# Ledger of designs, part 99: peptides against a protein of PDB entry 5EIB

Target 1, 366 residues: chain A of PDB entry 5EIB
Amino acid sequence: VDLEPGTMDSVRSGPFGQIFRPDNFVFGQSGAGNNWAKGHYTEGAELVDSVLDVVRKESESCDCLQGFQLTHSLGGGTGSGMGTLLISKIREEYPDRIMNTFSVMPSPKVSDTVVEPYNATLSVHQLVENTDETYCIDNEALYDICFRTLKLTTPTYGDLNHLVSATMSGVTTCLRFPGQLNADLRKLAVNMVPFPRLHFFMPGFAPLTSRGSQQYRALTVPELTQQMFDSKNMMAACDPRHGRYLTVAAIFRGRMSMKEVDEQMLNVQNKNSSYFVEWIPNNVKTAVCDIPPRGLKMSATFIGNSTAIQELFKRISEQFTAMFRRKAFLHWYTGEGMDEMEFTEAESNMNDLVSEYQQYQDATAD
Target 2, 366 residues: chain A of PDB entry 5EIB as posed
Amino acid sequence: VDLEPGTMDSVRSGPFGQIFRPDNFVFGQSGAGNNWAKGHYTEGAELVDSVLDVVRKESESCDCLQGFQLTHSLGGGTGSGMGTLLISKIREEYPDRIMNTFSVMPSPKVSDTVVEPYNATLSVHQLVENTDETYSIDNEALYDICFRTLKLTTPTYGDLNHLVSATMSGVTTCLRFPGQLNADLRKLAVNMVPFPRLHFFMPGFAPLTSRGSQQYRALTVPELTQQMFDSKNMMAACDPRHGRYLTVAAIFRGRMSMKEVDEQMLNVQNKNSSYFVEWIPNNVKTAVCDIPPRGLKMSATFIGNSTAIQELFKRISEQFTAMFRRKAFLHWYTGEGMDEMEFTEAESNMNDLVSEYQQYQDATAD

## One batch from the design tools (peptide; made by RFdiffusion4, then SolubleMPNN)

Design b2_p14_5_s1 (from b2_p14_5, 7 letters changed)
Fold by OpenDDE base, seed 3:
Structure b2_p14_5_s1 (fold): chain B 366 residues (1-366), chain A 14 residues (1-14)
Amino acid sequence: as target 1 above (366 residues)
Amino acid sequence: MPPGIFIELFDAPK
């Protein structure tokens, strides 16, 4: 789905364009212009019914629909405004189905779009209420991984998207192979989300290796486990050492010993015990799939529900407040029929979420 | 560029 027609032609002409039904390409004629309100109330609202008709048709073709997964950017007007409108409308029509998102967070290091803090804050407000699981993919963290770990001098959007794709493939592995831990979206939510509003995850992937070092790197279970828990491998721009893990899932892929995986997962938990809450028993889940990812012997995907994720929301909130206090660019949103009160409500809800994470970070077993 | 929004439906494994 896109409000710009040119993006659909690129997908159709791409190597996988033929795997999609032609009718499943829904696009507008007028882009959102990086404005959440255009995506949510005007241009996106004109297109939403056409998208919902496709979603209904595909849902009717499912034998047992578990839920939906939406991938979008929170910085742009289409992904943020229209994306959250679609989430709301799908949630309204399918209230008993799981809503999962991969939500790409904006960063001033990657994008020069001035209104991204508004789009992100307004989107987070919708995601708190209308999603069951949200993977926070931070463009800042992706850029830092590309530059520092992968040794890419000038990271491109293609390099960032490769990391996102690897992570998405890792997370969805359990959903594609029967008999695994978290084999369905609901079981994943039950294991990962102890409190309904605290459903924002910090994803990570291993191995991350520069092209120059790739040929010399041994892929071992200890190396994957160590890298997966490294703060530098997190795809959200927060340090897990500044918070506590509520829950963790680790998804290993490739031929490996389950015993070795269990031993290494126990060792890393013991080594990092101060970074876990003590009042959630058995809060680390591990899955192993024998099928490696393409081009790798083995991999590990990390999913962390950490109170450190509040650093991401604080960053967005600070940027939002700095603009909103001056009423900068507000007329572009209010001119699309948006109420100024919705900005204040979105800011308040995000600050409440930060306070909730802090409360559970400071909670003890006693 | 990838589309601004991508939606996947998850069915139970057959």
Scores: peptide ipSAE 0.389, ipTM 0.865, DockQ to the pose 0.799
Fold by OpenDDE base, seed 5:
Structure b2_p14_5_s1 (fold): chain B 366 residues (1-366), chain A 14 residues (1-14)
Amino acid sequence: as target 1 above (366 residues)
Amino acid sequence: MPPGIFIELFDAPK
C-alpha cells in the first residue's frame, strides 16, 4: 500500500513484483507529503476502504486467520498516518485477531523530514492502543550497525532495508515453520507481553559481519548467542544495560545442537542476570529451526521486551516537545482537520508509557 | 522504493 503511485509501479516492475497478487497493490494519487494527518484523516482515509476490501478478501482465503502483520515507517506520512489508520480499522473489524507491527522509528541521522517527531509521536499513541506486538526498528540503530559493525562508509537505504528484512525473516521464523516455539502470534504475545501496553520489542540479529571479515568468521552457537545479546546488534537504538528485560525470545536457525543452544542461552542469561527482572519466571524462550536463512549456515534473532525501550520513546518525545512548544509546522496538521489536543494526548500517552516502563524497571520481587 | 505499508496475514501453521 502506498499513497504514491510511482512507488507501487517500482515494486511491480521489480524482481519480486510478480510474487504479489496484482489486486493486492493498493495506491493513491496524491501522497501524504510526510504528514501524518494526510495519511490518517484525508488522503489515507480516502484509500483505506480499498485496502480493507483486499484485507477482507485475503482473510476469507485463510483457513484459520491468526492475525495481521503490518510493516510501516513512523517518519513518513503514509506509513505513520495511513498505517495507523489501517491498524485501527483492522482492529475494529477483527478484534479477536493479533495485530503485529514492524514499526520503523525515525532518526535525525537518517531523516529527510523535519516533522518526523510529530508523525512518530502520533503513531506511537495509536500503536500503544491498537497493537498487540510492535517490533521497534530504529533507523538510528540500523545506521549505526551499517556504519560501525558492517563497516559501510556510506550506508544506503538498501543496506538498512537488508537489516530490516533479515530481522523480519528471523522473528517470523517460528510462524512459518510448524512445531516451533511461538508457532502462532497469540502464543508469542502471551510469552512476550506481560502487561498489555508494554508490547514494544527490541529486535536483534546475528550474525552481523562486515564484508571484509565474513571469510574469517566462524558461525558458532556461542558466537551467535553472544552477539545476539550485544547492544550493538539491537535494531532499536537502546542499550539493554540501561534497563531490564521483562521477556526475551531467541530464535535460532540452521543445523545446530539444541543442547548447545540451551547451554549457551543459560550461560548468557546468567552472565546478564542483572539485566533481567527477577519477578517474571522463565521469561526467556528459545526456538530452533533447522532451516537456515538464505546465504547463512546459521543465524540467531533476538526479541527483547526491555524497559530500556523507553530511551527510544524519550528521544522521540524530546524532539516532539522541542517543535510542539514552538508550534512549528503544526498548521500543516491542523489544516487537515486535526486538533492540537491530539498532539498533547499523544505526547501524554507516550510519557505515560515511559513512566510505566520505568516503574517495572524499578520493581523488585516481594 | 518499497511500499509505504506492507500487510501480511498469518494463517494457522500447516
Scores: peptide ipSAE 0.394, ipTM 0.865, DockQ to the pose 0.785
Fold by OpenDDE base, seed 1:
Structure b2_p14_5_s1 (fold): chain B 366 residues (1-366), chain A 14 residues (1-14)
Amino acid sequence: as target 1 above (366 residues)
Amino acid sequence: MPPGIFIELFDAPK
């Protein structure tokens, strides 16, 4: 789905364009112009029914629909505004199904779009209320991984998208291969989300290797386990050492010993015990899938529900507040039918979320 | 750029 027709043509002409049904391509004519309000109330609202018709048709073809997964950017007007409108409308129609998202967070290091803090804040407000699980993919973290870890001198959107795709493939492994941990979206939510509003995850992927070191690096279970818990491997720009894990899932892929995985996962938990809450028992879950990812002998994907995620929301909130206090570009949103009150409500809800994460970070076992 | 929104449906494993 896109409000810009030219983006859809690029997907259709791409290597995978033929995998998608032609009727499942829904596109607008005018674009959102990086404005959440255009995506949510005007241009996106005109297109939403056409998308819902496709969603209904595909849902009817499912034998046992578990839920939905939406991938979008929170910086752009289409992904943020129309994406959150679609989430709301799908939730209204399918209230008993899981809503999962991969939400790409904006970064000043990657984009010059000045209104991204508004789009992100307005989107987070919707995601808090209307999703069951949200994977926070931070463009800041992706850029830093590409530059520092992968040793790319000039990271491209292609390099960032490669990390996103690897992470998405990793976290959805259990959903695609039967008999694994978190084999369904609901079980994942039960294991990962102890508190309904605290459903924002820090994904991570291993191995992350520079092209120059790939040939010499042994891929071992200990190395994968160590890398998954390294703050430098997180796809969200938060330091897990500044917070506590509420829950963790680790998904290993490839031919490996389950015993070795369990031993290494126990060892890493013990080494990092100060970074876990002590009052949630058995809060680390591990899965092993024998099928490796393409081009790797083995991989590990990390899902962390950490109170450190508040650093991401604080960053967005600070940027939002600095703009909103000046009423910078506000007329672009109000001109599309938004009230200034919607900005203050979104800011308040995000600040409440930060406060809730902090409360559980500071909580002790009674 | 990739399209602004992707929606996937998850069916139960057979």
Scores: peptide ipSAE 0.396, ipTM 0.864, DockQ to the pose 0.804
Fold by OpenDDE base, seed 4:
Structure b2_p14_5_s1 (fold): chain B 366 residues (1-366), chain A 14 residues (1-14)
Amino acid sequence: as target 1 above (366 residues)
Amino acid sequence: MPPGIFIELFDAPK
């Protein structure tokens, strides 16, 4: 789905364009212009029914629909505004199905779009209420990985999108290969989400290696396990050491010993025990899939529900507040039918979410 | 570029 027709033509003409049904391409004539309100109330609202018709048709073709996965950017008006509108409408129509998202968080390091903090804050407000599971893919973290770890002098959107694709492929491994831990969306939610609002995950991927270092590293289970828990491998710009893990899932791919994986996972938990809540027993889940990712012998994907995710929301909130206190660019949103109160409500709900994470971070076993 | 929004439906594994 896109509000810009040219994007859809690029997908159709691409190497994978033939894997999608022609009728599943829904596009507008006028883009959202990086404005959440255009995506949510005007241009996106005109297109939403056409998307819902496709969703209904595809849902009817499922033998046992378990849920939906939406991938979107929170910086752009289409992904943020129209994406959250679609999430809301799908949730209303399918309240018993799991809503999973890959939500790409904006960063000033990657984009000069000044209104991205508004789009992100308005989107997070919707995601808190209308999703069951949200993978936070942070452009700040992706940029830092590309620059610091991968040694890319000038990270491109292509480089960032490669990390996004690797992460998405990793976290969906259990859903694509039957017989694994968390083989369905609901089981994943039950294992990962102890409190309904605290469903924002920090993903991580290993190995992350520069092109010059790839030739010399033997990938081992201990190295993968250590890298997954390293803050530098997190796809969200949060330091897990500044918070506590509520829940963790680790997904290993490739031919490896399950015994060695279990031993290394126990070792890393013991080494990082101060960064876990003590009042959630058995809060680390491990899966092993014998099928490696393309181009790698082994990989590991991390899913963390950590109170450290509040650092991401605080960053967005600070950027939002800096503009909103001056009412900068607000007329572009109010001119599309938004009220200034919607901004205040979104800011408040995101601050409440931060406070909830902090409360559970500070909670002790009774 | 990928489309602004991508939606996948998950069916139960057979």
Scores: peptide ipSAE 0.400, ipTM 0.869, DockQ to the pose 0.818

Design b2_p14_5_s2 (from b2_p14_5, 9 letters changed)
Fold by OpenDDE base, seed 5:
Structure b2_p14_5_s2 (fold): chain B 366 residues (1-366), chain A 14 residues (1-14)
Amino acid sequence: as target 1 above (366 residues)
Amino acid sequence: MPPGLFIEIYDAPK
């Protein structure tokens, strides 16, 4: 789905364009122009019914509908505005189904779009209320991984999207291959989300290796386990050492010893015990899939529900507040029918979320 | 960023 027709043509002409049904391409004629309000209230609102008709048709073809997964950017008007509109409408129609998202967070290092903090804050407000699980993929973290870890001098959107694709493939492994931990979206939510509003995850992937060092790197279970818990391998720009893990899932892929995985997972938890809450027993889940990712012998994917995610929301909030206090660019949103109150409500809800994460970070066992 | 919006519908694993 896109508000711009040119995006759909690019997808159709791409190497995977033929895997999608032609009727499942829904597009507008006028883009959102990086404006959340255009995506949510005007241009996106005109297109939403056509998307919902496709969603209904595909949902009716399911033998046992589990839920929905949306991949979107929170910086752009289509991904943020229309994406959150669709989430809201799908939630209204399917209230008992899981809503999962891969939400790409904006970064000033990657985009010069000045209004991204507005789009992100307005989107987070919707995601807090209308999603069950949100994977926070932070362009800040992706850029830093590309530059510092992968040694790419000028990271491209292609390089960032490669990391996104690897992460998405990792976290969805249990959903795509039978007999795994968290084999359905609901089981994942039950294991990962101890409190309804605290459903924002830090994904991580291992191995992350520069092209120049790939030939010298051994892929072992201990190395994957250590890298998976390294802050430098997190796809969200927050340091887990500044918070506490509420819950963790680790997904290993490739032919490896389950015993060795369990031993290494226990060792890494013991070494990092200060970074876990003590009042959630058995809060680390491990899965092993014998099918490696394409081009790798083995990998590990991390899903962390950490109170350190508040650093990501604080960054967005600070940028939002800096603009909103001056009413900068606000007329582009109010001109699409938004009230300033919606900005204040979104800011308040995101600040409340930060406060909730902090509360549970500071909570002790009774 | 992925272009536009992608919606995936998850059915029960067979």
Scores: peptide ipSAE 0.296, ipTM 0.836, DockQ to the pose 0.902
Fold by OpenDDE base, seed 1:
Structure b2_p14_5_s2 (fold): chain B 366 residues (1-366), chain A 14 residues (1-14)
Amino acid sequence: as target 1 above (366 residues)
Amino acid sequence: MPPGLFIEIYDAPK
């Protein structure tokens, strides 16, 4: 789905364009112009019914509908505004189904779009209320991984999208291959989300290796395990050492010993015990899938529900507040039918979310 | 650029 027709032509002409049904391509004509309000109230609202008709048709073809997964950017107008409108409408129609998202967080290091903090804050407000699980993929973290870890001098959108795709493939492994941990979306939510509003995940992927070091690096279970828990491998720009893990899932892929995986996962938990809450028993889950990802002998994907994710929301909130205090660019949103109160409500809800994470970070076992 | 939105529908594993 896109409000710009030109982006859809790129997907159709791409190497995977033929795997999608032609009728499942829904596009607008005017675009959102990086404005959440255009995506949510005007241009996106005109297109939403046509998308919902496709969603209904495909849902009716399911033998046992589990839920929905939406991938979107929170910096743009379409992904943020129309994406959150669709999430709301799907939630209204399918209240008993899981809503999962891959939400790409904006960064000034990656984009020069000045209004991204507004789009992100307005989106997070919707995601808090209308999603069951949200993977926070932070462009700040992706850029830093590309530059520092992968040794790319000038990271491109292609390089960032490669990390996104690897992460998405990793976290969905258990959903795609039978007999694994978190084999359905609901079971994932039950294992990962101890409190309904605290459903924002820090994903990570291993191995992350520069082209120059790939030849010399042995892919071992200990190395994968160490990399997954390294703050530099997190796809969200927060340090897990500044918070506490509520829950963790680790998904290993490739031919490896389950015993070795369990031993290494126990060792890393013991080494990092101060960074876990002590009042959630068995809060680390591990899965092993014998099928490696394409081009790798083995990989590991990390899913962390950490109170450190508040650092990501604080960054967005600070950027939002700096602009909103000056009423910068507000006329572009109010001109699309938004009230200034909606900005204040979104800011408040995001600050409440930060406060909730801090509360559980500071909580001790009774 | 990739499209602004992807929606996937998850059915039960067969």
Scores: peptide ipSAE 0.314, ipTM 0.840, DockQ to the pose 0.800
Fold by OpenDDE base, seed 3:
Structure b2_p14_5_s2 (fold): chain B 366 residues (1-366), chain A 14 residues (1-14)
Amino acid sequence: as target 1 above (366 residues)
Amino acid sequence: MPPGLFIEIYDAPK
């Protein structure tokens, strides 16, 4: 789905364009112009019914509908505004189904779009209320991985998207291969989300290696286990050492000993015990899939529900407040039928979310 | 960033 027609032609002409049904391509003509309100109230609202008709048709073809997964950007108007409108409408029609998202967070290091803090804040407000699970993929973290770890001097959107694709492939492994831990979206939510509003995850991937060092690196279970808990391998721009893990899932792929995985996972938990809450027993889950990712012998994917995710929301809130205090660009949103009160409600809800994470970070077993 | 919006619908594994 896109409000711009040119993106659909790129997907259709791509190496996988033929796997999609022609009728499942829904697109507009006018675009959102990086404005959340255009995506949510005007241009996106005109297109949303056509998307919902496709969603209904495909859902009716399911034998046992589990839920929905949406991939979107929170910086642009289509992904943020129309994406959250679709989430709201799907949630209204399917209240008992899981809503999962891969939400790409904007960063000033990667984009020159000035209104991204508005689009992100307005989107987070919708995601808090209308999703069950949200993977936070931060463009700042992706850029830092490309530059520092992968040794790319000038990271491209292609390089960032490669990391996103590797992470998405990792976290969806359990859904694609039967008999694994978290084999359905609901089981994943039950294991990862102890409190309904605290459903924002830090994904991580291992191995992350530069092209020059790949040939010399032995991939071992101990190395993968250590790397997946390293703050440098997190796809969200927050430091897990500044918070506490509520829950963790680890997904290993490739031919390896389950015994060795369990031993290394126990060792890394014991070494990092100060970074876990003590009042959630057995809060680390591990899965092993014998099928490696393409081009690797083995990998590990990390999913963390950490109170450190508040650093991401604080960054967005600070940028939002700096613009909103001056009423900068607000007329572009209010001109599309949005109320100024929705900005203050979104800011308040995001600040409440930060306070909730801090409360659980400071909570003791006593 | 992936272009636009992608929606996936998950059915039970057959």
Scores: peptide ipSAE 0.288, ipTM 0.831, DockQ to the pose 0.893
Fold by OpenDDE base, seed 4:
Structure b2_p14_5_s2 (fold): chain B 366 residues (1-366), chain A 14 residues (1-14)
Amino acid sequence: as target 1 above (366 residues)
Amino acid sequence: MPPGLFIEIYDAPK
């Protein structure tokens, strides 16, 4: 789905364009212009019914509908505004189904779009209420990985998208291959989300290796386990050491010893025990899939529900507040039918979420 | 970022 037709032509002409049914391409004539309000109330609202008709048709073809997964950017008007509108409408129509998202967080390091903090804050407000599971993929973290770890002098959107694709492939491993832990969306939610509002995940991927060192690196279970828990391998710009893990899932891929995986996972938990909440027993889940990812012998994917995710929301909130205090660019949103009150409500709800994460971070076992 | 929106619908494994 896109509000710009040219994007859809690029997907159709791409190497995977034939995988999608032609009727499942829904596009507008006018883009959202990086404005959440255009995506949510005007241009996106005109297109939403056409998307919902496709969603209904495909849902009716399912023998046992589990839920929905949306991939979107929170910086752009289509991904943020129209994406959250679709999430809301799907949630209203399918309240008993899981809503999962891959939500790409904006960063000033990656984009010069000034209004991205508004789009992100307005989107997070919707995601808090209308999703069951949200993978926070942070362009700040992706840029830092590309620059610092992968040694790319000038990271491109292509480089960032490669990390996004690797992460998405990793976290969906259990859904795509039978007999795994968290084989369905609901089971993942039950294992990962102890409190309904605290459903924002910090994903991570290993190995992350520069092109120059890749040929010399042995991939071992201990190295994968260590890298997976390293803050530098997190796809969200948060340090897990500044918070506490509520829940963790680790997905290993490739031919490896399950015994060795269990031993290394126990070792890393013991070494990092101060960074876990003590009042959630058995809060680390491990899966092993014998099928490696394309081009690798083995990998590990991390899913963390950590109170450190508040660092990401604080960053967005600070950027939002800096512009909103001056009422900068607000007329572009209010001109599309938004009220200024919606900005204050979104800011308030995001600050409440931060406060809730902090409360559970500071909570001790009675 | 993938441009636009991608929606996937998950059915139960048979």
Scores: peptide ipSAE 0.305, ipTM 0.840, DockQ to the pose 0.918

